# Ledger of designs, part 5: peptides against a protein of PDB entry 3HUF

Target 1, 320 residues: chain A of PDB entry 3HUF
Amino acid sequence: MWIIEAEGDILKGKSRILFPGTYIVGRNVSDDSSHIQVISKSISKRHARFTILTPSEKDYFTGGPCEFEVKDLDTKFGTKVNEKVVGQNGDSYKEKDLKIQLGKCPFTINAYWRSMCIQFDNPEMLSQWASNLNLLGIPTGLRDSDATTHFVMNRQAGSSITVGTMYAFLKKTVIIDDSYLQYLSTVKESVIEDASLMPDALECFKNIIKNNDQFPSSPEDCINSLEGFSCAMLNTSSESHHLLELLGLRISTFMSLGDIDKELISKTDFVVLNNAVYDSEKISFPEGIFCLTIEQLWKIIIERNSRELISKEIERLKYA

## One batch from the design tools (peptide; aimed at target 1 K45)

Design b2_p21_7_s1 (made by RFdiffusion4, then SolubleMPNN; from b2_p21_7, 12 letters changed)
Fold by OpenDDE base, seed 1:
Structure b2_p21_7_s1 (fold): chain B 320 residues (1-320), chain A 21 residues (1-21)
Amino acid sequence: as target 1 above (320 residues)
Amino acid sequence: SELEKEIEEDKKEEEEEEKLK
């Protein structure tokens, strides 16, 4: 989201969130969803137009800002952005920091990008929320991205957390739910004049973690907790691979259980399988190797004695 | 406040400019 602030009280000492949309900026406009009042005798009654575009698909992966367009409204002294005069037809900016000077005003409007990028665990939730979140200037998607700041978990009462949720947690992504998205949507109007009224996702996250025994107290409790162990994984998902990497595991990949030879078994402490393969192939597991699902592994790693637990299971099956 | 005066002056000037159009 774009946030604006200014020196010299020209924005009445307030920070404002600019959502995607068009804003007339000037001395003689009333603050609303399409107007920004700026208080200075050096500023025209209607001075500039700001247009913030909705996020692009690329912005989801890069964490780049929504495009910021500035047009001068044929003012006597023009508009500058980052010390450059805005062109007659307007200019577009993708920088995360903009210093906007209106006419000869000695104070600048400072626009800065607050990164917020929401990953969804399932396409149904994305389909439900994407349009509303994009109108808040929040890029959304399904795939893992280094730019993701928040992750929407699906709350099904009594279900295990998904691999996506596990990975989001270990990546230190703020896990949120639909209740937070609803709350975020309701405050859109209230944050126009006060950007500090933006709801804190960390409170929602803390409540989710506190109320769900499937989460450890912190990601740090699990990160590198299995350092020194080796696993083999069916090459099914990138998220599963990255999850196992964050646990500190050495990972070998295979395409089928038939590819697990004696050499791989000799170098591997355990095999990680998806639920479908585990359930279908349980009878055909290679002898002398510990096979488990990611969900079963997660139940081990959230325990304080995870290393001892996994070692006991490995030993039990090597000697069975 | 000085600010309220400036806003009020600006409104009056706009009303005068609109009457001249």
Scores: peptide ipSAE 0.019, ipTM 0.523, DockQ to the pose 0.238
OpenDDE base, seeds 2, 3, 4, 5: peptide ipSAE 0.019, 0.019, 0.019, 0.019; ipTM 0.498, 0.526, 0.515, 0.519; seeds 3, 4 fail the geometry check

Design b2_p21_7_s3 (made by RFdiffusion4, then SolubleMPNN; from b2_p21_7, 11 letters changed)
Fold by OpenDDE base, seed 1:
Structure b2_p21_7_s3 (fold): chain B 320 residues (1-320), chain A 21 residues (1-21)
Amino acid sequence: as target 1 above (320 residues)
Amino acid sequence: SELEKEIEKDKKEEEEEEKLE
């Protein structure tokens, strides 16, 4: 989301969120969803037009800002952005920080990008929320991205958390739910004049973690907790691989259980399987190797004695 | 547009204000 603030009380000492849309900026406009009042005698009654575009798919992966367009409304002294005069047809900006000077005003409007990028665990939730979130200037998607700041978990009562949720947690992504998204949607109008009224996702996250025994107290409790162990996994998902990497595991990949030879077994402490393969192939597991699902591994990892637990399981199956 | 007319009006008013200073 774009946030604007200004020196010299020209924005009445307030920070404002600019959602995607068009804003007329000037001395003689009233603050609303399409107008920004700026209090200075050196600013035209209607001085500039700001247009913020909705996020692109690329912005989801890069964490780049929504495009910010500035057009001078043919004022006597023009408009500058980052000390450069805005062109007659307007200019577009992708920088995360903009210093906007309106005419000869000695004070600048400072626009800065507050990164918020929401990953969804399932396409149904994305389909439900993407449009509304994009209208808030929040890029959304399904795939893992280094730009993701928030992750929407699917709350099914009594179900295990998904691999996506596990990975999001270990990445220190703020896990949220639909209740937060609803709340976020309701505050859109209230944050026009006060950006501090933006709801804190950390409170939602804390409540999720506190009320769900499937989460450890912190990601740090799990990160590198299995350092020194080696696993083999089916090359099924990037998220599963990245999850195992964050646990500090040395990972070997295979395409089928038939590719697990004696050499791989000799170098591997355990095999990680998806649920479908685990359930279908349980009878055909290689002898002398510990096979488990990611969900079973997660149940071990969240325990304080995870290393001792996994060591006991490895030993039990090597001697069985 | 209505906006263009308002902007043009605003400019005239600003030019008048500058003449009174």
Scores: peptide ipSAE 0.303, ipTM 0.874, DockQ to the pose 0.861
OpenDDE base, seeds 2, 3, 4, 5: peptide ipSAE 0.059, 0.296, 0.301, 0.293; ipTM 0.701, 0.872, 0.873, 0.872

## One batch from the design tools (peptide; aimed at target 1 I43 K104)

Design b2_p22_2_s4 (made by RFdiffusion4, then SolubleMPNN; its pose is not in this set)
Fold by OpenDDE base, seed 5:
Structure b2_p22_2_s4 (fold): chain B 320 residues (1-320), chain A 22 residues (1-22)
Amino acid sequence: as target 1 above (320 residues)
Amino acid sequence: SEEEKKKKEEKEKEKKLLENEP
């Protein structure tokens, strides 16, 4: 999201969030959803127009800012952004930091981008929330992204957490739920005068972790916890692969259970399968190999003695 | 620099103007 602050109390010492939309900036406007009052005699009554675009798909993957357009409103002394005069037709900016100078005012408006990119675990929730979140200047998507800061899990009481949620947790993303999204939708007007009124997602996350026994205390408890072990998996999910890598596993991939030969069994401690393959092919598992689901593996990983538990299961099946 | 002095004087003038706006 874009946040503006200013030197010399020209914004009354307040920080403001700018959501996607159009703002008239000047001395003789009243602060509202479409106006920014700037207190200086050096500034025109109506000085500039700011236009913030909704996030692009690229912004979701890069964590880049919503496009920030600045237009001077035919003022005597113009408008500058990053010491450059704004063109007559306006200019667009994708820099994360903008120093906006209105006319001869010796104080600048400082605009900065606070990155927030929300990944969704399922397409239904994305479809429900994407429009509203985009109108807050928040990029949204389903795919994993290095720019992802937050991850939405579904609060189904009693269901196992998804692979996406497990991976998001290990990546140290802030896990949030629909309750946080609902709360976030209510703050749009309150943050006009005070950007500090933005809800803290970390409090939501802490509450999720505290109230769900399927989460360890920290990602660090799980990261590299299975270092030295080797697994094989079906080449079906990139998220599953990345999850197993974060556990410190050496991973081999195969295309079908028929590719599991004696050589692979000799080099592999266990096979990781998705639920559908595990349930359908359980009768056809090769002898002498430990097969488990990611969810079964996760139940072991969250235990403090995960390495001992895995070792015992591997030994049990090698000598059976 | 003369430009830094001028910018400082403008900042002080603007600060005084802000303090005197009702």
Scores: peptide ipSAE 0.028, ipTM 0.573, DockQ to the pose 0.112
OpenDDE base, seeds 1, 2, 3, 4: peptide ipSAE 0.025, 0.026, 0.023, 0.020; ipTM 0.572, 0.556, 0.556, 0.396

Design b2_p22_3_s1 (made by RFdiffusion4, then SolubleMPNN; its pose is not in this set)
Fold by OpenDDE base, seed 2:
Structure b2_p22_3_s1 (fold): chain B 320 residues (1-320), chain A 22 residues (1-22)
Amino acid sequence: as target 1 above (320 residues)
Amino acid sequence: EKEKEEEEKKKKEAEEEEEKLI
C-alpha cells in the first residue's frame, strides 16, 4: 500500500494510506476518501491530482508498487517528483519512494510503498476476496511468489492443514484467516487519517498457531529437522518439493511407482507420495522402502523427536 | 533536547522562507 507522510506538519503530523483511487491535493480541500489537505501558504488551493492504480498481475510476483500518477492542476509554480518537474499532462511513477514537492513549499510529501501481497490456498476464497483487496492496493494470487507476505488459510474445522499452509508456515509467511480479511475490509475509512490503525496480522497468526495442534511452536523446529535423510517423491507440485527442501532432505524425483527400482531404494530412506497414489497403491508398495504422504510426514516432523521417529520406521522396514 | 531545538529552528526558518515567497 502507498503511505504518505510529510515534513513541517503540512500533513498535520499524520501518516495516511492512499488506496487505489483519485485524490485532489491542496491547501483548501478537506481530508476525505478523494482529497488530501496540505497546510502550507506556498501551496495552491487545488494544487495536484494523485491517482493510485489498482495492482497489476506482475505486482503479485514482484511486490512492486501500484502505479502512482501525479498531475499538476495548472499551478503557478508546478509540482516536482524526485526533483523532476511533472509534465503538463502528468507523469506516472513505479518507484517505491517518491518525494513530492508542491510549488515552492520547502517541505516535501514523502510517499513510500509498504509491501503487502496475499496468497490464497483456495481459488474460491481468492474469488471472494480479490476484488476487495485489490481496491486496498493489495496484490492477490494462488501461485507461490517470493513477494508473498501473507497466506490465507481456510478455517475448516477438523481438516488437516494443506501443503500450501505447511510451506507458508516454514517460509515464515504470516498465516491469516477470513476473520482477518473481514477486519481488514472494515478499516478502510479509519486509516485515511492514521496509517497506524492498520490491523496487525501477527496477532491473527499467533492465535492460529496457539489454537491449532497441527502447527509447531516455530518454523525453526522443522527447518532442516531431517537433514542427512534422502527421499524420493512423485513429481507433483513445486510447493511439495520446496517444503521437502526446507526440511533439509535430499530429493530424488520419479514419474511413477514403477520407476522405484532397486537402485532408487538403495539411495533413498523413504518415499513421499500424494494422497491419491498412497490410497490407491498401498497394497503394491515396493518391498524394503518406507512410503508415506506429506501429511503423514508433517505429523512426524511436528513431534520433538521427529528424527528418532523417522529412523525407527526406516529400520522397521529394512529388517522386515 | 539539542536535536529538538535544531528541528524547531529549521521549522521556523522554513516558515519564514515560505512567508517571503507569497
Scores: peptide ipSAE 0.029, ipTM 0.552, DockQ to the pose 0.482
OpenDDE base, seeds 1, 3, 4, 5: peptide ipSAE 0.000, 0.027, 0.021, 0.025; ipTM 0.280, 0.540, 0.503, 0.544

Design b2_p22_3_s2 (made by RFdiffusion4, then SolubleMPNN; its pose is not in this set)
Fold by OpenDDE base, seed 3:
Structure b2_p22_3_s2 (fold): chain B 320 residues (1-320), chain A 22 residues (1-22)
Amino acid sequence: as target 1 above (320 residues)
Amino acid sequence: EEEKKKKEELKKKAEEIEEKLI
């Protein structure tokens, strides 16, 4: 989301969030959802128009800002952004930091992009929340993204956390729930006066971890915890692969259980299967191989003695 | 101290600009 602040108390010492929308900026406007009052005699009564667009799909993957349009309202001294005069028809900006100079005002309005990209683990929840979050200038999606800052945990995912949640946790994304989204939706009007009223997602995250025994105390407890072990997995999801990489595993991929030959077995400590394959094929697993699901692996890796637990299971099944 | 001095210089510059606009 865009945040503005200014030098010389021209914004009354306040920071303000700018959501997607249009704002008239000037000396003789009253602060509201569509107006930004700027206190300086050097600024026109109506000086500029700011327009912030809703996030694009690209913004979700890049963590780029919502497009920021600036138009001068035919003022005597114009408007500058990053020391460049705004064109007669207005200009659009995708830089994360904007220094906006209104006329001859010696103080700048500083606009900066606070990155917030929310990944959803559930398409139904995305469908429910995406519109509202986009109207807050928050990119949303289902796919993994390096720009993801927050991850919405699916509470309906039965008694176990999903692979998406596991991976989000290890990636050090802030895991949130619908309660945070609900709270976030309520602050839109209050943040006009004070941008600090944005809810702290870290408190929500701490509460999720504290109240769910399926989370380790930190991502650092699990990252590289299985260094030196090797696994094979079905080439089914990139997210599962990346999760196993974060555990420090050497990963081999196969397309079917029939591709698991003696050579692969000799080089592999265990095989990671999806739940469907595990449940269907558990009676026909190759002899001498330790097969488990990601969820079963997760239950092991969150234990303090994860390496010893895995070693025992390998010994039990390879030497049986 | 240095931040306070910068604020005073900016304030003085603002006043000088305001006087030229009247």
Scores: peptide ipSAE 0.023, ipTM 0.442, DockQ to the pose 0.329
OpenDDE base, seeds 1, 2, 4, 5: peptide ipSAE 0.000, 0.000, 0.000, 0.000; ipTM 0.246, 0.205, 0.254, 0.251

Design b2_p22_3_s3 (made by RFdiffusion4, then SolubleMPNN; its pose is not in this set)
Fold by OpenDDE base, seed 2:
Structure b2_p22_3_s3 (fold): chain B 320 residues (1-320), chain A 22 residues (1-22)
Amino acid sequence: as target 1 above (320 residues)
Amino acid sequence: KKEEEEKKKKEKEAEELEEKLI
């Protein structure tokens, strides 16, 4: 989201969030959803127009800012952004930091980009929330992204957490639920005057972890917990592969259970399968190898003695 | 105290600059 603040109390000492939309900026406007009052004698009654675009699909993957357009409203002394005079037709900016000078005002408006990118685990929830979140200047998507700051877990009572949720936890993404998204939708008007009134996602996250026994106390309890073990997996999802890497596993990939030969068995401690393959093929598993699902592996990893538990299961099958 | 005096000095210089522009 874009946040503005200014020197010399020209913004009344307040930080303001700018959502996607158009703002008239000047000395003789009243602060609302489409106006920004700036208190200076050097500023025109109506001085500039700011236009913030909705996020692009690319912004979800890059964590880049919503495009910021500035137009001077034919003022006597013009407008500058980053010491450059704004062109007569207006200019557009993709920099994360903007110093905006209105006329000859000695104080600048500082605009800065606070990155927030929300990944969804469920496409139906993305479809429900994407429009509203984009109107807050928040990029949204389903795919994993290095720019992802938050991950939406679907609250299904009594369901196992998904691989996406497990991976989001281990990569230290802030896990949130629908209650936090609902709260974000209500604060849009209050944060116009004070950007500090943005709801803390960490409180939502702490409550999720505290109330769900499927989460360890920290990601650090699981990261590299299986260092020195080797697994084989079906080439299914990037998130599954990245999850197993974060556990410290050496990973071999295969395309079918028929590709699990004596050579692969000799160098592999266990095989990780998806639920569909595990349920259909459990009667046909290769002899002398431990096969489990990611969800079964997760249940072992969240235990304090995960390495001992895995070692006991591997030994039990080597000597059977 | 020094930061507050420097802030007040900048505010006063800004007011004097604004009065010259009117």
Scores: peptide ipSAE 0.035, ipTM 0.608, DockQ to the pose 0.457
OpenDDE base, seeds 1, 3, 4, 5: peptide ipSAE 0.000, 0.032, 0.025, 0.033; ipTM 0.266, 0.594, 0.448, 0.607

Design b2_p22_4 (made by RFdiffusion4)
Pose (drawn by RFdiffusion4):
Structure b2_p22_4 (pose): chain A 301 residues (1-255, 262-274, 288-320), chain P 22 residues (1-22)
Amino acid sequence: MWIIEAEGDILKGKSRILFPGTYIVGRNVSDDSSHIQVISKSISKRHARFTILTPSEKDYFTGGPCEFEVKDLDTKFGTKVNEKVVGQNGDSYKEKDLKIQLGKCPFTINAYWRSMCIQFDNPEMLSQWASNLNLLGIPTGLRDSDATTHFVMNRQAGSSITVGTMYAFLKKTVIIDDSYLQYLSTVKESVIEDASLMPDALECFKNIIKNNDQFPSSPEDCINSLEGFSCAMLNTSSESHHLLELLGLRISTFMKELISKTDFVVLNGIFCLTIEQLWKIIIERNSRELISKEIERLKYA
Amino acid sequence: SEEEIEEDEKLAFEEEDDAEEE
């Protein structure tokens, strides 16, 4: 999401989260959902228009920002962005850091993008919530992405968690649920400061894993719990390979050395396991000679 | 909201700009 703040007291020492839409910025304008007051001698009463475009699907995968546009409103002293004078018809920016000078004001409005891309575990969930989050400047999607910062698990309806959830937990993504999304549906009309929505997501995550037999205490205890072991799988997607790597496994992808060297086969007279079955063991017992002894029992037998 | 923004844009073009140097 986009945030602005400034040195001096030109934004009254406050920061602000800017959502997709249009803002009028100037000396004689009141701070509301569509105006930003910036007080300095050289800033025109209505000085600049900031337009933030809604996110594209590609930004969910790249981590790129919503397009930020600035128009100078025929002002006495002009507008610059990153030291470039804003021409008529305005300019658009896809960088993550913007220094915006209004008039001759010695203090710049500093706009920066904070990474926030939300992955859903369920297509019906994505369709229900995507437009809401996109209007806040938050890209969403279903497939794996390296720019994902949060993962929405389905309602844990007294049932096992999905592989997408296990994977998000291991790569240290913040796991959230419907209750946090309901909080996000509160905030579009609001004028709130930098980092206003982020800590609640971490609180939601910390509460989810508490007293939960689908999760251990931390991603740290799960990572490299199966070191010394090896495995094999058919056409392993890079995500499942990375998931198994995070468990400390040695992996052999196939399309007398696939059988005796390899301890077990991970799926989707050889011994086979699903990742769902492997997760049950990855939690269960205690030590390295216990939590990896139940997996060593399933191999010999 | 769009109409209020357009009105403010017009005001920015039509009113005298009293901004001063620093």

Design b2_p22_5 (made by RFdiffusion4)
Pose (drawn by RFdiffusion4):
Structure b2_p22_5 (pose): chain A 301 residues (1-255, 262-274, 288-320), chain P 22 residues (1-22)
Amino acid sequence: MWIIEAEGDILKGKSRILFPGTYIVGRNVSDDSSHIQVISKSISKRHARFTILTPSEKDYFTGGPCEFEVKDLDTKFGTKVNEKVVGQNGDSYKEKDLKIQLGKCPFTINAYWRSMCIQFDNPEMLSQWASNLNLLGIPTGLRDSDATTHFVMNRQAGSSITVGTMYAFLKKTVIIDDSYLQYLSTVKESVIEDASLMPDALECFKNIIKNNDQFPSSPEDCINSLEGFSCAMLNTSSESHHLLELLGLRISTFMKELISKTDFVVLNGIFCLTIEQLWKIIIERNSRELISKEIERLKYA
Amino acid sequence: EEEEIEEKLEEEEEEIEEAEEE
């Protein structure tokens, strides 16, 4: 999401989260959902228009920002963005850091993008919530992405968690649920400061894993719990390979050395396991000679 | 910190005067 703040007291010492839409910025304008007051001698009463475009699907994968546009409103002293004078017809920016000078004001409005891309575990969930989050400047998607910062698990309806959830937990993604999304549906009309929505997501995550037999205490205890073991799988996607790597496994991808060297086969007279079955063991027992002894029992037998 | 802000605001006045003369 986009945030602005400034040195001096030109934004009254406050920061602000800017959502997709249009803002009028100027000396004689009141701070509301569509106006930003910036007080300095050289800033025109209505000085600049900031337009933030809604996110594209590609930004969910790249982590790129919503397009930020600035128009100078035929002002006395002009507008610059990153030291470039804003021409008529305005300019658009896709960088993550913007220094915006209004008139001859010695203090710049500093706009920066904070990463926030939300992955859903369920297509019906994505369709229900996507437009809401996109209007806040939050890209969403279903497939794996390296720019994901949060993962929405399905309602844990007294049932096993999905591989997408296990993977998000291991790669240290913040796991959230419907209750946090309900909080996000509150905030579009609001004028709130930098980092206003982020801590609640961490609190939601910390509460989810508490007293939960689908999760251990931390991603740290899960990572490299199966070191010294090896495995094999058919056409491993880079995500499942990375998931198994995070468990400390050695992996052999296939399209007398696939059988005796390899301790077990991970799926989607050889011994086979699903990742769902592997997760049950990855939690269960205690030590390295216990939590990886149940897996060593399933191999010999 | 307050003095540095005041100096920057004085420079803003000078730059406005110069822009008006031009």

Design b2_p22_6_s3 (made by RFdiffusion4, then SolubleMPNN; its pose is not in this set)
Fold by OpenDDE base, seed 4:
Structure b2_p22_6_s3 (fold): chain B 320 residues (1-320), chain A 22 residues (1-22)
Amino acid sequence: as target 1 above (320 residues)
Amino acid sequence: EEELSKEELEKAEKEAKEEQAK
């Protein structure tokens, strides 16, 4: 989200969130969803127009800001952004920090991008929320992104957490739920005067972790917990691969169960499969190797003695 | 739930965005 603050008292000492939309900026406007009052004698009654675009798909992957357009409203002394005069037709900016000077005002408006990028665990929730979140200037998607700051967990009552949720947790992404999204949808009016009124996602996250026994106490309990072990997996799951990497595993990939040869078996402690392959191919598992699902592995990893547990399972099946 | 491929996720993202534009 874009946040503005200003030097001196020209924004009345307040910070403001700017959502996607158009804002008239000037001395003689009233603060609302489309106006920003700036208190200075050096600023025109209507001085500039700010236009913030909705997030692009690229912004989801890069964590880049919503495009920020500035237009001077034919003022006597113009508008500058980052010490450059705004062109007659306006200019667009993708920098995360903008120093906006209105006319000869000695104090600047400082706009900065607060990174917020929400990954969804399922398409249905994305479909439900993406539009509203984009209108808040929040990039959204399903795919893994290094820019992801928040992850919306799929709440299936009584089911195991998804691989996406497991990975999000280990990446130290803030896991949130629909309750947080609902609250975010209501903040547009309340944050006009004070950007600090944005809801804290960390409280939501703490509650999710506390109330679900499928989470360890911290990501640090699991990160590199299986260092020194080797696994093999199907080449089809990128999130599973990244999850296994965070566990400290050496990972080999194969295209099909039929590609698991003696060489691979000799280097591999266990094979990780998705649920569909595990259930359908149980009868065709290679002999002399331990096969398990990500969910089965997760149940081991969240235990304090995970290394001992996995070692016992490897030994049991290697000699079966 | 089956883990969706990258291609399936991309398709689902596109479909989700298109459905909102209707």
Scores: peptide ipSAE 0.241, ipTM 0.802, DockQ to the pose 0.010
OpenDDE base, seeds 1, 2, 3, 5: peptide ipSAE 0.236, 0.235, 0.235, 0.241; ipTM 0.800, 0.800, 0.798, 0.803

Design b2_p22_7_s1 (made by RFdiffusion4, then SolubleMPNN; its pose is not in this set)
Fold by OpenDDE base, seed 1:
Structure b2_p22_7_s1 (fold): chain B 320 residues (1-320), chain A 22 residues (1-22)
Amino acid sequence: as target 1 above (320 residues)
Amino acid sequence: SRMEKLEELAKEPIDPNDAYVE
């Protein structure tokens, strides 16, 4: 989201969020969803137009800002952005920091990008929320991205957390739910005057973790907790691979159980299977190797003695 | 109040030396 602030009280000492949309900026406009009042005798009644575009798909992966367009409204002294005069037809900006000077006003409007990118675990939830979130200037998607700041957990009462949720937790993404998204949608009008009224996602996250025993106390309790162990990974998602990497595992990836020979078994502590493969009565697991699902592995990892538990299971099955 | 003073400043005519466009 774009946030604007200014020196010299020209924005009444308030920070404002600029959602996607068009804003007339000037001295004699009233603050609303389409106007920004700027208080200075050196600023025209209607001085500039700001246009914030909705996020692109690329912005979800890059964490780049919504495009910021500035047009001068034919003022005597023009408008500058980052010390450069805005062209007659307006200019578009993709920088995360904009210093906007209106006419000869000695005080500038400082626009800065607050990164917020929301990943969804489920395409149905994405379909439900994407339009509303895009209208808040929030990029959304399903795929893992280094730019993601938040992850929407699908709450099914009594279900285990998904691999996506596990990975989101370990990569220190703020986990949120649909209740937070609903709350976020309601504050759109209130944050026009005060950007500090934006709801704290960390409070939602703390409540999720506190009320769900399937989460460890912190990501740091699990990161590299299995350092020194090795696994073979069969038919898992990219998120599953990244999850196992964050645990500090050495990973070998295979297409089938038939690819696991005696040499590999000798070098691998355990095999990670997806649920469909693990539950298949048609699959004979290799003798002398510990096989488990990622969900079973997670149940071990959240325990304080995870290394001892895994070592015990490896020993039990290697010598059975 | 500080806010009232700022609102008054916003209502004042543009200084023709700074940015007077009708």
Scores: peptide ipSAE 0.016, ipTM 0.377, DockQ to the pose 0.063
OpenDDE base, seeds 2, 3, 4, 5: peptide ipSAE 0.005, 0.000, 0.022, 0.000; ipTM 0.256, 0.263, 0.349, 0.260; seeds 4, 5 fail the geometry check

